# Peptides against a protein of PDB entry 6RO1: the designs that were tried, part 195

Target 1, 216 residues: chain A of PDB entry 6RO1
Amino acid sequence: LGKEIEEYIHKPKYCLPFLQPGRLVKVKNEGDDFGWGVVVNFSKKSNVKPNSGELDPLYVVEVLLRCSKESLKNSATEAAKPAKPDEKGEMQVVPVLVHLLSAISSVRLYIPKDLRPVDNRQSVLKSIQEVQKRFPDGIPLLDPIDDMGIQDQGLKKVIQKVEAFEHRMYSHPLHNDPNLETVYTLCEKKAQIAIDIKSAKRELKKARTVLQMDEL

## One batch from the design tools (peptide; made by RFdiffusion4, then SolubleMPNN)

Design b2_p29_6_s3 (from b2_p29_6, 15 letters changed)
Fold by OpenDDE base, seed 2:
Structure b2_p29_6_s3 (fold): chain B 216 residues (1-216), chain A 29 residues (1-29)
Amino acid sequence: as target 1 above (216 residues)
Amino acid sequence: PELGTYETLPITERTRRLTKAFLAIEKYE
């Protein structure tokens, strides 16, 4: 269900209006979970599909993400990696394809105008952590229907299922409903297959995007 | 505005529930 929602919200037609500087977003890439980052800006890149000659616009969001220090040393050749749980990491501006956004928050931070200084970037991490403390139940998400204005009936059905699930979670702790674990395990398997397909597609797209960024 | 401050859209009970549900789903996925 979460991945089904993600498939809607990460579509440029829905998410681009909400990718303002300071917007909190979650970034996931091929098993790498960066957690919450902050939108710096976004750009539209014209991509010509090699086989059809059709213009397929690529949307890239610059997101301030907590990265491992090791990945930064090799930043010229290697993709940024998320900070390890035990690592402090460093906040870096990372170009992210829009479809790698797993969640969008209703929260928009005030960020420093100049993110070149390390201290300014790290101050944003402190701000994210402060927001997380203020929302112990999790950083609030944009409502895909009410906030994002998505009218898709498929999404409405997914949201209804999520709401029904949430209601059941509160009414009956998940540990008391073995059927919920089974449904989630099945949803996880389906979701993992979808991730694997999406990761394979993303690897193909990443290879193309890195090549295009090196040509700019 | 001071650094570290934020703005938010109105947080409804529905938004809170969806957020909790999403986080729960993420833990199981």
Scores: peptide ipSAE 0.450, ipTM 0.891, DockQ to the pose 0.563; fails the geometry check
Fold by OpenDDE base, seed 4:
Structure b2_p29_6_s3 (fold): chain B 216 residues (1-216), chain A 29 residues (1-29)
Amino acid sequence: as target 1 above (216 residues)
Amino acid sequence: PELGTYETLPITERTRRLTKAFLAIEKYE
């Protein structure tokens, strides 16, 4: 479900208007989870596909991320790595492809104009930590429908499933019961919902393909 | 604007629920 929502929100046509300086975003690259970072800027790069000559623009967002100190030593040649949970880490501006944004927050921080000084970058980490303390249930996300204005029917169906899942989780009187059985039941329900969503997405893709064929 | 301050779009009850649901799903995927 989360991945399905991500497939919509990371599309440039939807997310670019919200990638202002100070916007909180989550960055995930394969197995590397950077957690919450802050947008600094974005740029459009012309990418010419060598074989088709088609212009496929690449969008790169500069995000201030908490990086491992070890990865910074090789920053010129190696990709930045996230700080370990027990590590303080260091805030660095990392160029990230827009499709690597896993979440976008409704929160926009006021950030220093000059992020070259280490102290200014570290002050942003303190600000993120303060925001996290204010939102113990998690930093609020942009609403893909109401805030981002996405009208895609596929996304609406995914959101409906998420809402149904949430209702089932929080309406269950055992939600506060630390019993392992409740956790397992919740995991099984999540797995089933993920399957149902994947199925629904396939049906939507089929329906969309049919509509595209009818429009051709 | 003071450093450490932030702006937010209106946080609706729906947004809070979606946030919780998303985080719950992400944790178990």
Scores: peptide ipSAE 0.456, ipTM 0.891, DockQ to the pose 0.507; fails the geometry check
Fold by OpenDDE base, seed 3:
Structure b2_p29_6_s3 (fold): chain B 216 residues (1-216), chain A 29 residues (1-29)
Amino acid sequence: as target 1 above (216 residues)
Amino acid sequence: PELGTYETLPITERTRRLTKAFLAIEKYE
């Protein structure tokens, strides 16, 4: 379900309006989890695919991320790697494809104007850590529907499934149920049935409205 | 604006629930 939501929110048409400097975002790349970083800026790059005269716009966001010191030495030739849990790491501005954003926060930090000095970059890490301390239940996410304004019915269905799952996890002492996957599947089925019932009721209401118009 | 300060959209109960749900999913996936 988390991945399904990610497939919506990382679309440029939805996320670009929220990629202002200072926005907290999560970055994941092929098993590497960088955790929370801060947006610095974004750019539109046109990639001309040689075979399709269609310019597929690539969007790259520069994100300040906590990187391993080893990856910084090879940063000219190799992709940045996240800092190890036991490592302090160093905050570095990393160009990230927009589809690698796994989450977007409602939080926007004030950041230094000049990020060239290492001390200024490290100060941002301290700011992220302070925000994390203020939100012990996790840094707040943008609501894809209410905050981001996404009207896609598929996303609404996914969000309803997540809400149903959350409600079941917290209402039943099933926190320790090793069959979380089975509970998840049952939750998805129940959520789908609820959506189908609502859809059927809406169709019935529309059909009744049309019948009433034909009798006028 | 002082460094280390932040702005946020209003945090609703729905946002809190979604955040908790995502964290739970991330721990189990």
Scores: peptide ipSAE 0.445, ipTM 0.889, DockQ to the pose 0.397
Fold by OpenDDE base, seed 5:
Structure b2_p29_6_s3 (fold): chain B 216 residues (1-216), chain A 29 residues (1-29)
Amino acid sequence: as target 1 above (216 residues)
Amino acid sequence: PELGTYETLPITERTRRLTKAFLAIEKYE
């Protein structure tokens, strides 16, 4: 269900209006969870589909993310990796494809104008941590319907399922409702098929993005 | 605007519930 909602919110037509500098976003890349970062800027790249000649615009968001210092040493050849939980890490501006945004917050930070100094970047991490302290139940997400204005009936159905699930979890913490397992298994199968289609599309886009990142 | 300050859209009870639900789902996935 979470992945199903992600499929809507990471669409450029829905998320781009909310990708202002300072917006808190969560970034996941394959098995790498960077957690919460801050939008710095975004750019639109013209991508021509090699086989159809169709223009498929690629949106890249520059996100300030907590990265492993080890990965930064190899930054010329390797993608940035998230900092380990026990590591301080270093805040780096990482170009991220919009579809790698797993969540978008209603929170927008005021950030330094110049993020070139390490101290300014690290100050943003302190700001994120302060926001996390103020929201012990988690950094608030944009409502995909009320805040983002998504009118898709499929999304509304998914949200209703999430709300019903949340209500059941809170009302019956001990009951493994066997009907939840069946709904989960069906949602997992549908989500897995959607993930497989998206992973195939992401791999196709990654292959294209690696080629475009080498040109930057 | 001072460093460490932020703005937020109105946080509804629905948003809070969705946030909790997403965090719960993310822990189990």
Scores: peptide ipSAE 0.448, ipTM 0.891, DockQ to the pose 0.502

Design b2_p29_6_s4 (from b2_p29_6, 13 letters changed)
Fold by OpenDDE base, seed 3:
Structure b2_p29_6_s4 (fold): chain B 216 residues (1-216), chain A 29 residues (1-29)
Amino acid sequence: as target 1 above (216 residues)
Amino acid sequence: PELGTYETLPITEKTKRFTKAFLSIEKYE
């Protein structure tokens, strides 16, 4: 279910507007969890596939991540590896494909302008750690619907399932009030009705705008 | 702006609920 949400939020059309310098993001790559890093910048790379005239734009985001010291020695030829839990590691700017962003925070840090000095990069790690201390329940995420403006009904359903799952996991068996499922289904129905009303109002507004253009 | 400080969008109860749910699942997956 978490991966299903990630498949929406890492789409360039949704996430690019939020990839400003200083934005906190989580990065995962093939089982390697880098945890929280900070966006430095992003670039659009056109990969001209020679045979398909479709320029699939690849987006690369440079993210300041805590890396193992061993991976830094081979950084010219090998992919960066996350610092081990018992290792201090070193903050390094790593080019990351946008689809490897697992989460995007509502938090944006003020970062040093020059990240070439190691001390400036390490200061950002201290800042991340301070933010984590401020949010003991977890660094706040962007709301995919309200903050990111994603209108996809599939995503809304997935989020509802995730929230329901979390509630079931942490609800004591004694709070398996069959009424809670009924309340959740009623809340889901009410939320769906509210969405349908908003959608209908938008369609009505579009239809009125088209009619007004035909009368001009 | 002082280095190490941060800005955030308004944190709503909805955002807190989503954050908790998403991060909890990430720990179990």
Scores: peptide ipSAE 0.547, ipTM 0.919, DockQ to the pose 0.355
Fold by OpenDDE base, seed 2:
Structure b2_p29_6_s4 (fold): chain B 216 residues (1-216), chain A 29 residues (1-29)
Amino acid sequence: as target 1 above (216 residues)
Amino acid sequence: PELGTYETLPITEKTKRFTKAFLSIEKYE
């Protein structure tokens, strides 16, 4: 159900108007959860589908993300990795395909104009952490319907199911309904399969995008 | 505006409910 919502919100037609500098976003990539980052900018790249010649625009969002220091040493050849839970990490501007945005916050930070200095980047992490402290129930998300203006009836139904599910989980601890765990495990498996298919498609698309960027 | 401050769209009870629900599912998925 969460993945179904993500499939709507990460569509460029819905999310691009909200990808202003300072917007808080969550980034997930192939099992790597970067958590909350901050939008720096976005760009549209022209991509030509190799088989059809059709223009399939790629949207890349530069997101300031907490990365592992190890991944930064190899930044020329390796994809950025999220900081480990026990690691301080370092905030880095990472180019992210728009479909890797798992959530978009209603919060927009005032960020330094120059993010080249490490201290300026790390100050943004402090700001994110301060926002997290102010919202103990979680950083507020954009309402897909009211804020993002998505009118899709399918999305409305999914949101209703998600809210109903959450209400049931809090009212009846999952420990008492073994059927709910089974349904969740099945939903997780289905979601994981969907993620794996999407990750495989993304890896193929990333490989193509990197190749196209090297040719420019 | 001071660095480290933030702006937010109006946070309604609906937004809070959606946030809680979505983030709860994200922990289980």
Scores: peptide ipSAE 0.542, ipTM 0.917, DockQ to the pose 0.594; fails the geometry check
Fold by OpenDDE base, seed 5:
Structure b2_p29_6_s4 (fold): chain B 216 residues (1-216), chain A 29 residues (1-29)
Amino acid sequence: as target 1 above (216 residues)
Amino acid sequence: PELGTYETLPITEKTKRFTKAFLSIEKYE
């Protein structure tokens, strides 16, 4: 269900208007959770689909993310990895495909104009941590309907299910509601088919992403 | 604007509910 929501919000037509410098975003890549980062900039790359000749524009967002220092030493050959929970890490500007944004916050930070100095980048981490302290229930997300203007009825239904599920989990922590399993299995089957189609599209995009990240 | 400060869109009860629900599911997936 969370992935279904992500599939709507990471669409360029919905998220691009909110990808201003300083916007808080969450980034995930192939099991690597970078957590909350800050948008620095975004660019549109022209991509030609090899088989159809159709223009499929790729959107790359430069996001300031907390990265492992170990991964930075190998940055010439390896993709940046998230800092370990016990690691201080280092804030780095990482080019991220828009579809790797797992969440977009309503919060927009005022960031340093020059992010080349390490101290300026680390100051942004302190700012993120301060925002997290101010929002103990989690950094506020953009409402996909009211803030992002998504009118899709399918999304509304998914959100309703997610909210109902959360409410039931909190109200009945011990009751495996057998009806939740059936709704989950049906939603998982439909979501798995949609995920399989989208994962196939993502894998096709990932194969392209590795190539494009090496060119950046 | 002072560095380290932020702006936010209006945070409604709906937004809070959505935030809580979405972030909760993200931890379990």
Scores: peptide ipSAE 0.540, ipTM 0.917, DockQ to the pose 0.540
Fold by OpenDDE base, seed 1:
Formats: structure tokens, C-alpha cells, sequence
Structure b2_p29_6_s4 (fold): chain B 216 residues (1-216), chain A 29 residues (1-29)
């Protein structure tokens, strides 16, 4: 269900108006969760579908993300990797395809104008951490309906299901409903199948898009 | 503006509910 919401919010027609410098966003790339980062800028890349010759524009957002130190050394040849939980990491500006944005916050940070100095980038991490402390229940998200203006009835139904699910989980602790494990296992299996299909499609698309990004 | 400051859209009860629900499910997905 969360992935279904993501399929709406990461669409350029919905999210681009909110990708201003300083916007907090979550970035996930398959198994790599970068957590919260900060938008620096975005760009539109012209892409031509190899088989149809149709123009399929790619949107790339530069996001300041906490990356592993190894990613610094290999940044020219390898994709950035998220910092390990126990690692300090280093904040780096990473080009991210817009569909890899898993969440968009209502929070917009004031960021340094020059992000070339390491100290300026690391100061943004401190700012993110301060925001996280102020929101112990989680950094506030843009409301897809009220804030982002998405009018899709399918999305409204998905959100209702998500809220109903959370309410049921809260009201009926997992230990009291043996069927919740089955529903979770079925939802996890369906989500995992959807993730696997989406991961396989993303890997196929990433193999194509990373290949296309490497050709760009 | 000083570093570490931020702006936010109005945080409504609806937004809080959505945030909680979405983030809770994201942990399980």
C-alpha cells in the first residue's frame, strides 16, 4: 500500500512543483535506503526510447544524501551507497531519478548557497537531525491530496486503506490477532511480489536507465 | 536565514495521520 502511494507522489506532474532547494525528501534505491536528504536542484534530461524513437523525458533531482565514505572514492564509477547506521558518513550531492523519491516532506530547509565545502554539507546533516528531533513521530509528509493537489480517486482509496490498516494495527496489537500475521504475510508476499516485479522492472529499467545515464 | 532554520507547510491533523500511517507501513514494507 505504501508503494502504491509512492507510485503517485513520485510522478513528475505531481512532485516537481515541490522539488525546491531545501525540500526534505526520502530516497530509496532498491535495497539501499538513504533516508532523508535535501533537494539541491532538479533537471530535465531528454531521453529517446531506443525502440520507438519517442521522447521519454527523464527527471533527475540532485539530492544531498548521507553516503558511505567508500562512495566518495568510487563516485566517478560507482553508484553512491548509503552510510551504514553506525557510520558517520558524508553528505554528498547525488543525482537521483525522481521515481526513487519515496517520500516528500512539507519541511523545506534553508541550505548553504555553496555546498562544495564539506563543512557546509555536514551542516545540513545537523539540520536534518535537528528536524528529526523536533518530530519524534516522523518528519511531516506532504499530504498527497491537500498539499500536492492529486485528485485521483484511486489514491484516495489507497490512503484510506493505509489509515485503516494503521488504525487496526494500533487498536489490535499484532499479538492479539493471529490473522494479522497472515494478512501481513499475504501483504508482505503481495508487496514482496510487487516489489520483486517492480525491482525486476526497475532493475531492467535501471539497467537501461543507468546504462542510459552512463551514456548521457 | 540562519543555517538550521526551516519552513513548513501547515501541519494539520490530517497530515499527521497520513504521516503516521505512511511511515508505519513503510517500516513493514
Amino acid sequence: as target 1 above (216 residues)
Amino acid sequence: PELGTYETLPITEKTKRFTKAFLSIEKYE
Scores: peptide ipSAE 0.541, ipTM 0.919, DockQ to the pose 0.631

Design b2_p29_7_s1 (from b2_p29_7 with E8R A16S D22E A24S K27R K28A)
Fold by OpenDDE base, seed 5:
Structure b2_p29_7_s1 (fold): chain B 216 residues (1-216), chain A 29 residues (1-29)
Amino acid sequence: as target 1 above (216 residues)
Amino acid sequence: SEEEEFIRRAKELEESGLGTVESSLYRAA
């Protein structure tokens, strides 16, 4: 369910209006979780789809992310890597494809205008950490419906399912709960069990109907 | 309530000068 929500929110048509400088966003690239970063800017790049020749715009958001120091040395040739949990890392402005945004916060930080100095970039990390302290249950998320204005009925149904099993997800984002995936998995399992129970009840009712027909 | 606590935390964040909270829940309060 959480992943399903992510599939909506990372679409440019929904998230671009909220990618203002200072917006807290979570970035994941395959197995690399950068955690929370801060939007600096975004740009639209022209891309030609190799198979169709159609112009498909690529949206790239520059996000200040905590990166490993090793990745910085190779930044010209290799993609940035997240800082290891045990290392301090360094805040770097990383160009990120918009679809790699896994979460968008309602929090928008005031950031330094000049992020060229390392100290200014590191100050943003301190700000992120302060926000995390102030929201110990997790950095608050934008509500896809109420804040982002997404009107998709499919998303509404997903959110309703989540809200049925979890307290208001967007007032208390369980983002810091490594068990969030577990909670979503449990919710999906419960939903599947509910479907299975309904199906079993229908089969039982049909079986009873057949048995009643045999007694007639 | 959880909502009231969120609003409180959001307000405190803004008062700290760290940033703003752009939530409909917070703006409606």
Scores: peptide ipSAE 0.645, ipTM 0.951, DockQ to the pose 0.751; fails the geometry check
Fold by OpenDDE base, seed 2:
Structure b2_p29_7_s1 (fold): chain B 216 residues (1-216), chain A 29 residues (1-29)
Amino acid sequence: as target 1 above (216 residues)
Amino acid sequence: SEEEEFIRRAKELEESGLGTVESSLYRAA
């Protein structure tokens, strides 16, 4: 059920208005869970579908994420990896496809204007950790209906089911609900999304290389 | 209540100067 909600909230038509600087977002890329990060900015990139010639815009959000220090050393060639639980890591601005956002918080942090200094980036991690301390039951999420204004009837039905399920979970021990098939379809969609992400990251790397060449 | 606790936590967060809470539940309170 949470995954079904995720399918709505990560759609650009719904989430883009809420991807302001300072917005807390949760980023997951395949098996890589970055946890909570902070939106720095977003950009729309023109993508031409190779087979149809149709313009399918790609939305990339720059998110300040806790990354492994090892991934930083190879950052020129390799994708950022999340910090290990036992690792301090380093906060880095990572370009993320919007569909990789697994959650959007109602919280917007005040962030430093200049994130080039390491100390400024690390200060944001401290702020995230402080928010987590203040919300021990979890960082608050945007309500997809009341906050995000999603009017999709399918989503409303999902939310009603979630609320009913939560109410049942509080009242009854976890029955084995066969959520397996929905999980499988969502995993396949996530896998396809991950492939699209790798392609978009390659294009973004090419575009950054081109932007660096034009500034030379 | 859970809602009252949320509102309290949201208010404390804003008062801390860390950021803002853009929740309809909090704004209606």
Scores: peptide ipSAE 0.656, ipTM 0.954, DockQ to the pose 0.786
Fold by OpenDDE base, seed 1:
Structure b2_p29_7_s1 (fold): chain B 216 residues (1-216), chain A 29 residues (1-29)
Amino acid sequence: as target 1 above (216 residues)
Amino acid sequence: SEEEEFIRRAKELEESGLGTVESSLYRAA
């Protein structure tokens, strides 16, 4: 269900108005979790599909992310990699396809105007860490309905199902409702099918996105 | 409540000068 919500929030028609400088966003690229970064800017690039000649606009957001220092040395030929948990890493501005945004925060940071100096970029990491300390239960997310204004009935139904499921979980201990396991298994299977479809679409899109990132 | 705690944390964040919290829940408060 969380992944179904992600499929809505990363659509350009919904998220672009909220990709202002300073917006906290979470970036994931397959097995690479960059965690929370900060939006610097976004751009629309005209892309022509190689096989159909159709215009397919690409939306690229520049995000300040904590990257591995090793990946930065090869940045001309290889995609940026997230810093390891035990690594300090370095904050870098990384061009990210909008569909790789896994979460968008309600928090918008004040950021330095000039991010060319390393110290200015690292100061943003300190700001992110301070926000994380202030929100120990997690960085607050934009509400897809109340904050982002998404009117899609499919999303509303998903949210209603999540709320109903949460209410049932809190009202009835997992041990007493065999239907909860079935609904959970069905939701997990549907989520897994959605993950598999999304993974297949992401693999197809990754084959295209890795190809497109290699072509960028 | 969780909502009251969120509003408190959001206010403290803004007062710190780190940034703003663009939440309908916080703005209604």
Scores: peptide ipSAE 0.665, ipTM 0.957, DockQ to the pose 0.872
Fold by OpenDDE base, seed 3:
Structure b2_p29_7_s1 (fold): chain B 216 residues (1-216), chain A 29 residues (1-29)
Amino acid sequence: as target 1 above (216 residues)
Amino acid sequence: SEEEEFIRRAKELEESGLGTVESSLYRAA
């Protein structure tokens, strides 16, 4: 269910107004989870789809992310990698496609104007960590409906299902069950699998449409 | 309540000078 919400919030038409400098965002690229970073800027890039000639604008957000030092050495040739759990890492400004934003926080940090100095970038990491300490249950998210103003009925139905699920979880006598974390992780996994299946089906449908277009 | 606790935490964050909390829940409080 959380991932179904992600499918809405990472759409440029919904998230762009909230990608101001200092906005906390969570970045995930395939198997690479960068965790929470801070928006520095965003840009609209003109992209022409090679196959259709249609203008498909690419939205790139520059996000200050904690990166591995190893990835920085190869930054000219390789994509940035998240810092290892036991690694201090280094905060770097990384260009991120907007659809890779997995979460958007209601928190907007004050950031240094000049992020060229390492110390200024690292100070932002300290600020993120302080926010995490202040919100031990997780960094607060923008509400897709109340904060982001998304009026999509599909999203509303998803939210209602989440709320109903949460209500059932909290009202259930098993809410104190130590297995609750396991149930949450299983539910997240199941939701992820369902999304992966839907995504795969959409990709298959797109591939079929491309194949059908090639057969025409 | 969880909402009251959120509002408290949000207020404390803003008072710290770290940043702002742009939540409708917090702004309505």
Scores: peptide ipSAE 0.660, ipTM 0.956, DockQ to the pose 0.883

